Peptides against a protein of PDB entry 4LZF. Designs and how they scored, part 154

Target 1, 155 residues: chain A of PDB entry 4LZF
Amino acid sequence: GGRLVVFPNGTRKELSADGQTVKVMFFNGDVKHTMPDQRVIYYYAEAQTTHITYPDGMEVLQFPNNQTEKHFPDGRKEITFPDQTVKTLHPDGREESVLTDGTIIQLNPDGSKVIQFNTGQREIHTADFKRREYPDGTVKTVYSDGRQETQYPTG

## One batch from the design tools (peptide; made by RFdiffusion4, then SolubleMPNN)

Design b2_p29_4_s4 (from b2_p29_4, 10 letters changed)
Fold by OpenDDE base, seed 2:
Structure b2_p29_4_s4 (fold): chain B 155 residues (1-155), chain A 29 residues (1-29)
Amino acid sequence: as target 1 above (155 residues)
Amino acid sequence: SAAAAAAAEAARLAKAEAEIAAYKAQQAA
């Protein structure tokens, strides 16, 4: 059968009968599970946070506010916020947020920003201007110097 | 604000990393 080791400090270590699962219950309420698939699940009791590490270098964080973070081996991070917005942080510094309504917000390493609204409108922010593109082809630009320009699809 | 949200996110991430580090240190002891 399984084995239980009890340490003097109150920490307990449970080994499954097959030896493939190890559960360590620390005296402070923290828990470590080593699973047959070699993933390691850490539960930090005070923070109520779960941290899963995978053999390939993938990491998953689960927070008590329902936020989830995935840290990929390539350096990419994917954050699912409590409101179910998904933010991706790319190794090159690019960030992309996908809102629940389908709006996409892209932040580029150069500081520019692009918002693709679910209505088909698009807003572009650069150091020099803010530009709004409408589905009908109208484009409104406000330049940093205060100049405004509107381009209409019919002429 | 977007800045406040970013700061809160960074603070939360930093806290989580510190707690994870403390946990790993506890296991190594």
Scores: peptide ipSAE 0.024, ipTM 0.578, DockQ to the pose 0.039
Fold by OpenDDE base, seed 1:
Structure b2_p29_4_s4 (fold): chain B 155 residues (1-155), chain A 29 residues (1-29)
Amino acid sequence: as target 1 above (155 residues)
Amino acid sequence: SAAAAAAAEAARLAKAEAEIAAYKAQQAA
């Protein structure tokens, strides 16, 4: 059968019969599971946060508000917010948010921003202008100096 | 220490969520 070790500080260590699963219950309420597949699941009791580390370098954080973060070995981070919006942070500084309604927001390393609305409209933000593209081909530009320009579709 | 770092990261991302909410409101207007 399994084995239980109780330490003087109140920490408890449980080992499965095969020794492949180890559960440590720390005196502060934290819990650490070492699994047969070499992943480690650490629960921080005070923060109510779960941190999973995988042997390939992947890390998964689960927060009490239902937010989940995946930290990939390549430096990419993927955050799933409580409302199920997914934000990806790329190592090059690019950020992409996908909303549940299909809207996509891209933030580029140079500070420019592109919003693809679910209505088919697209908005581009740069240091020099804000531009709105409409499904009918109309393009409206507001420049930083306040000048406005409307380009109508040809045809 | 790892828990504190994770909590700080969550706080940073909460600000990003507020920005996303502003764009949702813009789309609805």
Scores: peptide ipSAE 0.033, ipTM 0.619, DockQ to the pose 0.051
Fold by OpenDDE base, seed 4:
Structure b2_p29_4_s4 (fold): chain B 155 residues (1-155), chain A 29 residues (1-29)
Amino acid sequence: as target 1 above (155 residues)
Amino acid sequence: SAAAAAAAEAARLAKAEAEIAAYKAQQAA
């Protein structure tokens, strides 16, 4: 059958009969589950945070504010905020946030930022300018020196 | 500790969320 080990410090270790599941209840309230699929689920009691590690190197963090963070083996990170905005951090340094309204915010490795609004407008931020592109083809640029340009669509 | 690192990361990401919220407000204007 299963086995229970009680340590002097109050930590308890429960082993399933098949030995495939191990549950450790630490003296501080933390809980660690080792599952048959070899994932490890660690619950930090004080922080109320769950940390899941997978054998392939993937990690999932679940925070008490309902934020979830996934760390992929390829180095990519995906954060789901409480409002369900999803931010992806790519290994190349690119960051992309997808808002629930469909707006996409991209931060590029060169420091430029692109915002694709759900209205079809796009805003581009570079070291030299901020540019707003409108669905009708109008483009407004504000340069770092304060100069402004408007390009109107040609029919 | 892992918990402390997680908390620090959560705080960093919360700041990013605030920035995103500002863009939502800008879009609505």
Scores: peptide ipSAE 0.034, ipTM 0.608, DockQ to the pose 0.050
Fold by OpenDDE base, seed 3:
Structure b2_p29_4_s4 (fold): chain B 155 residues (1-155), chain A 29 residues (1-29)
Amino acid sequence: as target 1 above (155 residues)
Amino acid sequence: SAAAAAAAEAARLAKAEAEIAAYKAQQAA
């Protein structure tokens, strides 16, 4: 059968009958689960934060404000905010945020930024210009020197 | 402590939330 070990400091250790699940309840309220699939679940009581580590190197953080962060083995990070916006941080420095309203925001390693609005308009920011692209094909550019250019749709 | 590290990470993510809020405001304008 299962076992319960109670330590003098108040820490408790529960072992399943098969030995595949171990739960340690520390005296400070922290909890550590070792699961049959070899994932380890840490709960930090003071921070009310859950940290899961997987055998493949993936890690998942769950915070009390309902945000989560996933750390993938390839170095990519994925943040899910309470409003369900998802931000991805790529190892090459590229960042992408996908909002629930359909807006997509991309930050590129070269410092450029692209915003794809849910209206179909797109805005591009570089060191040299700010450009707005419209669904009808019109493109408006404001250059860093203050020059403005409008490109009209062509047939 | 590991708990302190978790709290610091939460603060980092809170900053990111503020950034997202700014972009949403831009979309609504």
Scores: peptide ipSAE 0.034, ipTM 0.615, DockQ to the pose 0.057

Design b2_p29_5_s1 (from b2_p29_5, 18 letters changed)
Fold by OpenDDE base, seed 4:
Structure b2_p29_5_s1 (fold): chain B 155 residues (1-155), chain A 29 residues (1-29)
Amino acid sequence: as target 1 above (155 residues)
Amino acid sequence: SEEEEEEERARRLAEEEEARRRALEELLR
């Protein structure tokens, strides 16, 4: 059968019969599960937060506000906000947000920003201009000096 | 930002988990 160890401080450790599953119930209400697959599930009782660590270095955080964070072994982070917006932070410094309406916002390491609208329009922000690209091939550029240029599709 | 605050929370929790792990390991010795 399983084994239960009760420590003087009130922490409890439960081992499965095979010893492959370990459950630690801390005196403060926190719970740590070590699973046969070597994932560790930690529950912070006060913070009501779940933290899962995987043997490959993947981590998943689940916050009480329904935000979730995935920390990938490659250094990428994926944040799912309560509104279900998903933001990905890439190791190269690029950030991408996918909004619930399908809009994609990309922040590039060079400081440029690209918005891919669900309408098929794209907006590019640089230090020098904002450019709106339309599905019909029209391109409108507003320069930082206030000049505007419209490029019409040829044909 | 809200994101920065959540990231900081995540960092604190990770540090806390490590601290708790260490404390548990010490208790189990």
Scores: peptide ipSAE 0.027, ipTM 0.573, DockQ to the pose 0.034
Fold by OpenDDE base, seed 5:
Structure b2_p29_5_s1 (fold): chain B 155 residues (1-155), chain A 29 residues (1-29)
Amino acid sequence: as target 1 above (155 residues)
Amino acid sequence: SEEEEEEERARRLAEEEEARRRALEELLR
């Protein structure tokens, strides 16, 4: 059968009969599960936060406000906010947010910003200009000096 | 005794797990 070890500090350790599952219940209410698939699940009772570590180096954080963070082995992070916006932070410094309406916001390492609207319009922000690209090929540019240009599709 | 040695091994493992927990708590701050 399984084994229960009770330590003097009140921590308890439960081992499955096969030894493949280990549950540690710490005296403070925290819980650690070691699973047969080698994932480790930590529950922090005070913070009500779950932290899962996988053998490949992936980590998953689950917060009580329904925010979830995935930390990938390559250094990429994916944050799902309570409003279901998904933000990806890339190792190169690029950030991408996908809004629930399908709008994609990209922040580039050079400080430029690209918004891909769900309407098919794209807006590009640089230090020098803001540019709006329309599905019909029209491009409107507002430069930092206040100059405006409109380029029409060559029909 | 063998039983005392097993209990001591279990205690050391529990202390290591507690130390890991503390390190993870710091990671979550």
Scores: peptide ipSAE 0.062, ipTM 0.677, DockQ to the pose 0.024
Fold by OpenDDE base, seed 3:
Structure b2_p29_5_s1 (fold): chain B 155 residues (1-155), chain A 29 residues (1-29)
Amino acid sequence: as target 1 above (155 residues)
Amino acid sequence: SEEEEEEERARRLAEEEEARRRALEELLR
């Protein structure tokens, strides 16, 4: 069977019968699980936060407000907010947010912004203009100098 | 002694807990 060790400070260590699963229950209420796949699951009792580390360097944080963060070995970070919006931070500085309605917001390292609406419309923001593209091929541009231009679809 | 070894193991686990707590505090900043 499994083995239980109780230390003088109140910390407890449980070993599975095969020795592949280890559970440490710290005296402060924190819990550490070491799994057969070598992932480590740490629960911070005071913060009610779960921190999972994988042998490949991936990390997952789960917060009590239902926010989840994934830190990938390549430096990418994915945040799932409580409202289920998903934000991806790329190593090159690009940021992408996917809203629950299907709208995608992209922030580029050069400061430009692209919004892909769930209606099929797209809006592009640059230092020089804001441009709205419509599914019918109409394009409306408002330049930084206040000039407005409309391009009509070639039908 | 076996008791001294258990005390030393308990001390190491307490140090690990404190290190983890500090790491979390850094992550939450």
Scores: peptide ipSAE 0.081, ipTM 0.694, DockQ to the pose 0.022
Fold by OpenDDE base, seed 2:
Parts: C-alpha cells; structure tokens; sequence
Structure b2_p29_5_s1 (fold): chain B 155 residues (1-155), chain A 29 residues (1-29)
C-alpha cells in the first residue's frame, strides 16, 4: 500500500506503493506530482494553472482558459490558444501562427511577413513590396514606389 | 528528534512551494 505523511503545517505527502510516484498536497491547495518518468506536475490552486516540468528542460503550462504553452529547451515557445490557433516563437525572433483553417502567418526578424493561405495563395510583405502568389503561377507585386508588376505563368 | 525532522521537512516543502510560485511568475513575464 501507499504511505501518507501529514506534516504539522497541514501539507500532505502521499507515496505510491512502488515509491515511484509522489503527491504533495500543500496547505494552500497547490498539488505537486513527481512521476516515474521524472516529470513534475505542479498545480497552482489560486491560478488554476498546471505547470509540467520535464527532465530535459521542457516546460508545459496549462491555463484555466484552455491556453497551453510549451517552452522548449532550445528557447522555442509554442502557444496553443483557446481557439486552437498555434503560435510558435523561435529563438531567432521568427514567429509562426497556424490558424485552424490551415492558414500560416510568418513574421520574420527583418520585419517581413509571409501569409500562406489555405487556398494555396501566398502573400509576402517586405519594406519594398507586397507580393501575391497564386496557385496558377501568377505573381502580382506592388512596390513601395507605387509600381505594379504582374508575372504570368509560362503556359 | 523525529518531530524536529518533520518540522524541517515541512519548512523545506513550504520553501519549495514559494520557489515554484516565483518560477511561474517568471515564466509569465
């Protein structure tokens, strides 16, 4: 059987029968689970937030609004919003959002923006131009000086 | 004594809880 230890401050510690799982119930309502795979699951009672730490340095936050954040050891962050949009923040400053309809929005460190639409169209925004690429191979460019160019697919 | 060891363990657990709370606050910045 498991073992239950009750501390004078009201904190409780429960050990599994195999000793591989430890549950600490703190006096404030917080809960800490240490799992056999060495992940630690911490529940913050006041914030209703779950924080999971992995031995490789990965961390996962689960918020009461159903937002989830993953913090990778390489410095990458992945945010799953309540609407199921997934935003990735890369260590180089690049941001990528994947919408539920399959549209991908990329923000680059140089300030450029790329939208990959679910229709197969792409839109590229730079300091010098906005460019629209169509699935048929047509490319329309509007330059910052007002010049417009259309490139047609070679049929 | 066994009671002193339990009180020390209880203090250590309370310090760990506070450290975890501070770590969460840092992650949310």
Amino acid sequence: as target 1 above (155 residues)
Amino acid sequence: SEEEEEEERARRLAEEEEARRRALEELLR
Scores: peptide ipSAE 0.055, ipTM 0.657, DockQ to the pose 0.023

Design b2_p29_5_s2 (from b2_p29_5, 17 letters changed)
Fold by OpenDDE base, seed 1:
Formats: sequence, structure tokens, C-alpha cells
Structure b2_p29_5_s2 (fold): chain B 155 residues (1-155), chain A 29 residues (1-29)
Amino acid sequence: as target 1 above (155 residues)
Amino acid sequence: AEEEEELKRARELAEKKREEERRRREEEE
């Protein structure tokens, strides 16, 4: 049968009969579950946060505000904010945010920023210029020196 | 003892995550 161990500090450890499931109920209200699949589910009672670790190195954090973070074994992080914006942090330092309206914001390691609007317009920010690309093929560039250039579609 | 060390490590992780969450909120505002 299962076993219950009660520690002097008030921590309780429940073991399944097969020993594959372990539940630790800490004296502070935290709960740790070790599952047969080697997934570890830790609940932080004070923070109301759940931390799941997988045997492949994947980690999932669930915060009480509905923010969810996924930490992939490759070093990529995916954050789902309470507003359902999804931010991906890549190991190369690139960041991508997908807004609920379909707008995509990319931050590049060189400090450049690209915004793909849901309207099909694209905006590119660099140290040297800000460029707006329109769906009709018009491109408007404002350079850091104040020069402006408009390129019209070759129709 | 092992369970207390596990709780300690878990608390340290929780604090680090709370700090990371706070920093992210501050960076997004």
C-alpha cells in the first residue's frame, strides 16, 4: 500500500504503493508532486504559482494572474501574458511579441525593431532610420539626419 | 533535512521568479 511519512516539522510525504508517485505537502502549504512520467509539479502556496519541470528540461510556470511561461530546453522562452499577448525570447537574443490583434513586434539583437501591423503595413526601426512600408508598395523612410524619402511602387 | 533543503531551494526559486516577474512588469510599463 501507499505510505505516509510525517516529519517533525509538519511536512507530509505520501508515496504511492508502486513508489512512482510522490506527494510532499510542506509545512508552509507548498505541494510537490513527482509523477510516474518524472514530471515534477511544485505549487508555491504563498505565491499561488505552479512550476512544472519535465525530464527533458522543459519548465512551465503558471502565475496567479494567468501569466504562463514556458522555458524550453533550447533556451527559448515563451510568455503568455494575462492579456494573451505571446512573447517569445529566442536564444540568439531576438524577441517576438504577437499581440491579440495579430500585430507582430520583433526586436532584433542589433537593436532594430520590426512591427508587422495587422493592416499589412510594416514599420522598421534602426539606428539610422524609421521606415514604413505600405501594402500598396509605397515606402516612406525618415532618416536620423531628418532626411525623408518616399519610394513609390513601380506600377 | 532533505525536505527542508528542497523547500529552501524551492523558496529561492520562487523569489527569483517573483523578481523576474516584477522586472518584466516594470519593463513593459
Scores: peptide ipSAE 0.026, ipTM 0.605, DockQ to the pose 0.023
Fold by OpenDDE base, seed 2:
Formats: sequence, structure tokens, C-alpha cells
Structure b2_p29_5_s2 (fold): chain B 155 residues (1-155), chain A 29 residues (1-29)
Amino acid sequence: as target 1 above (155 residues)
Amino acid sequence: AEEEEELKRARELAEKKREEERRRREEEE
């Protein structure tokens, strides 16, 4: 059978009969589960946050606002916001956000921003200009000096 | 006890996470 250890402070430790599952119920309401797959699930009662650590170094955070974060072993982070926007932070400093409408926003390490609209339009933001590329091949550029240029598709 | 140290580490992590969440809200407003 399983084992139950009750500590003087009110913390309880439950061991499964096979010893593969350990549940610690802390006196503060926090709960730690060590699972047979060696993942550790920690629930912070006061924060209402769940933190899962995996043997490969993956971490998953679940916040009470329904935000979820995945921290990959390679240093990449994937954040699912409450609005279901998914933001990926890359180790190189690149950030990508996928909006619910399918728009992709890329922030590059050089400070440039690229927006791929769901309409097929693309907007590039640099220090020097904002450029909008249209599916028909039209390109509109607004330079930082206020100059505007339109390039029409050579049909 | 090991369980008390674990609880301490857990509290510290929970506090850090609450601070990170607060900062994000402040950046979104």
C-alpha cells in the first residue's frame, strides 16, 4: 500500500504503492506531484499557478489568467496569452507573435518589425522607413523623413 | 526538513512569477 507521512507542521507526503508517484501537500496549500514520468508538477496555492518541470528541461507555467508559458531547453519560450495570441521568444532575440486572426508579427534583433497580415500584405518597419507590400506587387514606402514612394508592379 | 526548504523555494518562485505577471500587465497598459 501507499505511505502517508504527516509532518508536525501539517504537511503531508503521500507515496504511491509503487513509489513512482509522490504527492506533497504543504501546509500552505501548495501541492507538489512527482510523477512516474519524472515530471514535477508544482501548484502554488496563493498564486494559483502551476509549474511543470520535465526531465528534458522543459518547463510549463500555467497562470490563473489562463496564460501558459513553455520554456524549452534551447532557451526558446512560447507564451500563449489569455487572448490566445502565441508569442515565441527565440534565444537569438527574435520574437514572433501569431495573432488569432492569423497575423504574424516578427520583431527582429536589429529592431526591425515585420507584420505579415492575414490578407497577404506585409509591412516592414525599420528605423528608416515603413514599407507595405501588397499581394499585387505594389510596394508603398513611407520614409522617416516623410517622403513617400509607391512602386507599382511591373505587369 | 527537506520539505520545508522545498516550500521556501516554492514561495520564492511563486513570488517571482507574480512579479513577472505584474510587470507584463504594466507593459500591456
Scores: peptide ipSAE 0.029, ipTM 0.610, DockQ to the pose 0.023
Fold by OpenDDE base, seed 5:
Structure b2_p29_5_s2 (fold): chain B 155 residues (1-155), chain A 29 residues (1-29)
Amino acid sequence: as target 1 above (155 residues)
Amino acid sequence: AEEEEELKRARELAEKKREEERRRREEEE
């Protein structure tokens, strides 16, 4: 059968009969589950946060505001915000946000920003200019000096 | 003793995660 250990501080440890599942209920309300698949599920009672660690080094955080974070073994992080925007932080310093309307915002390591609108328009921000690319091939550039240029598609 | 050390590590992790969450909220506003 399963085993229950009760510690003097009020912490309780439950062992499954097969020994593959361990549940620790800490005196502060925290709960740790070690699962047969070697996942560790920790619940922080004060923060109301769940932290799952996987044997491959994957980590998942679940916050009380419905934010979810995935920390991948490759160093990538994926954050799902309460509004369902998904932000990916890449190990190279690139950041990508996917909005619920399908707009994609990319921040590059050089500080440039690219916005891919759901309309098919693209906007590029650099230190020197903002450029809007239209689906028809028209390109409008506003330079940092205030100069504006429009390039028309070669018909 | 082992369970107290585990709780200590867990608290330190919880504080770190709360700080990471706070910092991230401030970066998005």
Scores: peptide ipSAE 0.029, ipTM 0.621, DockQ to the pose 0.023
Fold by OpenDDE base, seed 4:
Structure b2_p29_5_s2 (fold): chain B 155 residues (1-155), chain A 29 residues (1-29)
Amino acid sequence: as target 1 above (155 residues)
Amino acid sequence: AEEEEELKRARELAEKKREEERRRREEEE
């Protein structure tokens, strides 16, 4: 049979009969599960947050607002916001957000931004200009000095 | 941001509780 240990502070530890599952119920309502697959599941009662740690170093956070974070062993983070926008933070400092409409927003370490619209248009933001690229090959550039340039597709 | 802060506080509390649980288990074994 399983073993139950009850600590004087009200913390409870349940061991499965096979010893492969450990459940610790803390007196504050927090719960820790150690699973046979070596996954560790933490529930923080005050924050209502679940934190899963995997043996490979993957971590998953589940927040009460439906935000989910994945922390990859390589240092990459993937955040799924309540609105279902997915933001990826790369170890190189690049950030990428995928909106529900399919728009992709990339923030580069140099401070430049690239927006790939679902329409096939692309907008590039740099310190020197904002550039809109159209699927037809038209390119509109607005420079930081206020100059505007339109490049038409070579037909 | 608020949830990350709440999580941080909850983690710090949970870590303390794990240490307390470990110490108690060592005293009961």
Scores: peptide ipSAE 0.029, ipTM 0.637, DockQ to the pose 0.035

Design b2_p29_5_s3 (from b2_p29_5, 17 letters changed)
Fold by OpenDDE base, seed 2:
Structure b2_p29_5_s3 (fold): chain B 155 residues (1-155), chain A 29 residues (1-29)
Amino acid sequence: as target 1 above (155 residues)
Amino acid sequence: SEEEEEERRARELAERREEERRRLEELLR
């Protein structure tokens, strides 16, 4: 059978019979599971948050508001917000948000921003201009100096 | 004890993660 160890502070440690699973129940209500696959599951009782660490360095956080964060070994982070927007933070500093309506917002390390709308329109923001591209090929640019340019599709 | 140190580390990690969550939520507001 398994083994239960009770510490003087009230912390309890349960060992499976095979020794492959360890459950620590801390006196504050936190719980730590060490699994046979070397996954470690922390439950923070006060925060009601689950933190899973994987042997490859991946981490998963699950918050009580249904936000989920995935921290990949390559440094990439993926955040699923309660509204189901998914934001990806890339190691190069690029950020991409995918909205539930299909809109994609990209923030680039140089400060530029690209919005791909679900309508097929695209908006590009740079230090020098804001540009709107339309599905028909029309492109409207507003420059930082106030100049405007419209390029029409070549029919 | 080792268990007390683990409990401390767990609390510190939890607090850090809550701060990270808060910061991320603020970035999308």
Scores: peptide ipSAE 0.023, ipTM 0.571, DockQ to the pose 0.023
Fold by OpenDDE base, seed 5:
Structure b2_p29_5_s3 (fold): chain B 155 residues (1-155), chain A 29 residues (1-29)
Amino acid sequence: as target 1 above (155 residues)
Amino acid sequence: SEEEEEERRARELAERREEERRRLEELLR
């Protein structure tokens, strides 16, 4: 059968009969589960946060405000905010946020920013200009020196 | 303890990500 160990500080350790599952209930209310597949599920009682670690290096954080984070072994991070916006941080430094309305915001390592609106308009921000692209092919550019240009669609 | 360190890191990460969310909302205004 299983085994229960009770430590002097009140921490309890439960072992399954096969030894493949371990549950530690800490004196502070934290709980640590080691699963047969070697996942470790840690619950921080004070922070009300769940942290799952996988053998391949994947990590999942679940926060009390319903935010979740996935930390991938390749260094990519995916954050789902409480409002269901999803932000991806790529190993190359690129960041991409996808809003619930379909708007996409991209931050590039060179400091440029691209906003793809759900209307089909796109706005590009660089050190030198802000550019708005319209679905009809019109492009409006405002340069950092205050100069403005409008490019009209051909045809 | 290791658990206290992990908890501290989790809290710090949560605070940072909430700040990132707030900045994203500001960008969209």
Scores: peptide ipSAE 0.022, ipTM 0.582, DockQ to the pose 0.021
Fold by OpenDDE base, seed 3:
Structure b2_p29_5_s3 (fold): chain B 155 residues (1-155), chain A 29 residues (1-29)
Amino acid sequence: as target 1 above (155 residues)
Amino acid sequence: SEEEEEERRARELAERREEERRRLEELLR
């Protein structure tokens, strides 16, 4: 059978009969599960937050407001917000947000921004210009000096 | 004890993660 250890402070440790599962129930209500696949599941009672750590270094956080964070071993983070917007933070400093309407916003390390609208239009923001690309191939550029340029599709 | 130290580390981790969550939500608004 399994084993139960009860500590003087009220913490309880349960060991499965096969020794592959360990459950620690802390006196404050926190719970730690160590699973046979070596996942560790922390439940923080006060914050009502679940934190799963994987042997490969992956981490998953689940918050009570429905926000979920995935922390990848390569340093990338993927955050799903309560409104279902998904934000990816890349190790190089690039950020990408996918909105519920299908719009994608990319922030680049150099400070430039690219917006891919759900309409198929794309807007590029740099220090030197704002450029709007249309589905028909038309490109309109407004430069920082006030100059405007329109490029028409070749087809 | 080892279990008391583990509990302490768990609390510290939880506090940091909740703070991180809060900051990220504020940035999206």
Scores: peptide ipSAE 0.025, ipTM 0.579, DockQ to the pose 0.023
Fold by OpenDDE base, seed 1:
Structure b2_p29_5_s3 (fold): chain B 155 residues (1-155), chain A 29 residues (1-29)
Amino acid sequence: as target 1 above (155 residues)
Amino acid sequence: SEEEEEERRARELAERREEERRRLEELLR
């Protein structure tokens, strides 16, 4: 059978008969499960947050507001917001957000920003200009000095 | 305790994530 250990502080430790599953119920209400696959599931009672750690270094955080974070072993992070927007933080500093409407927002390490709208329009923000690219091939650029340029598609 | 530290870190993380969400929402307005 399993084993139950009760500590003086009120923490309880339950071990499966095979010892492969360990459940620790901390005095503060937190719960830690160690699974046979070496996955560790932390439940933080006060934060109502679940933190799963995998043996490969993957981590998954589940927040009470329905936000989910995946921390990949390569340093990439993927955040799924409650509204189902997915933000990916890349190890190189690039950030990409995919909105539910299909819009993609890219933040580059150099501070530039690219928005790919679901309409097919694209907007590029740099230190020097904002550029709007239209599906018809028209490109409008507003430079930081106030100069504006429109490039028309080659007919 | 280690558990209290983990809980604290979890709270801090949660708060950070809420802030990140807020920032994203602001960028989307």
Scores: peptide ipSAE 0.027, ipTM 0.617, DockQ to the pose 0.021; fails the geometry check

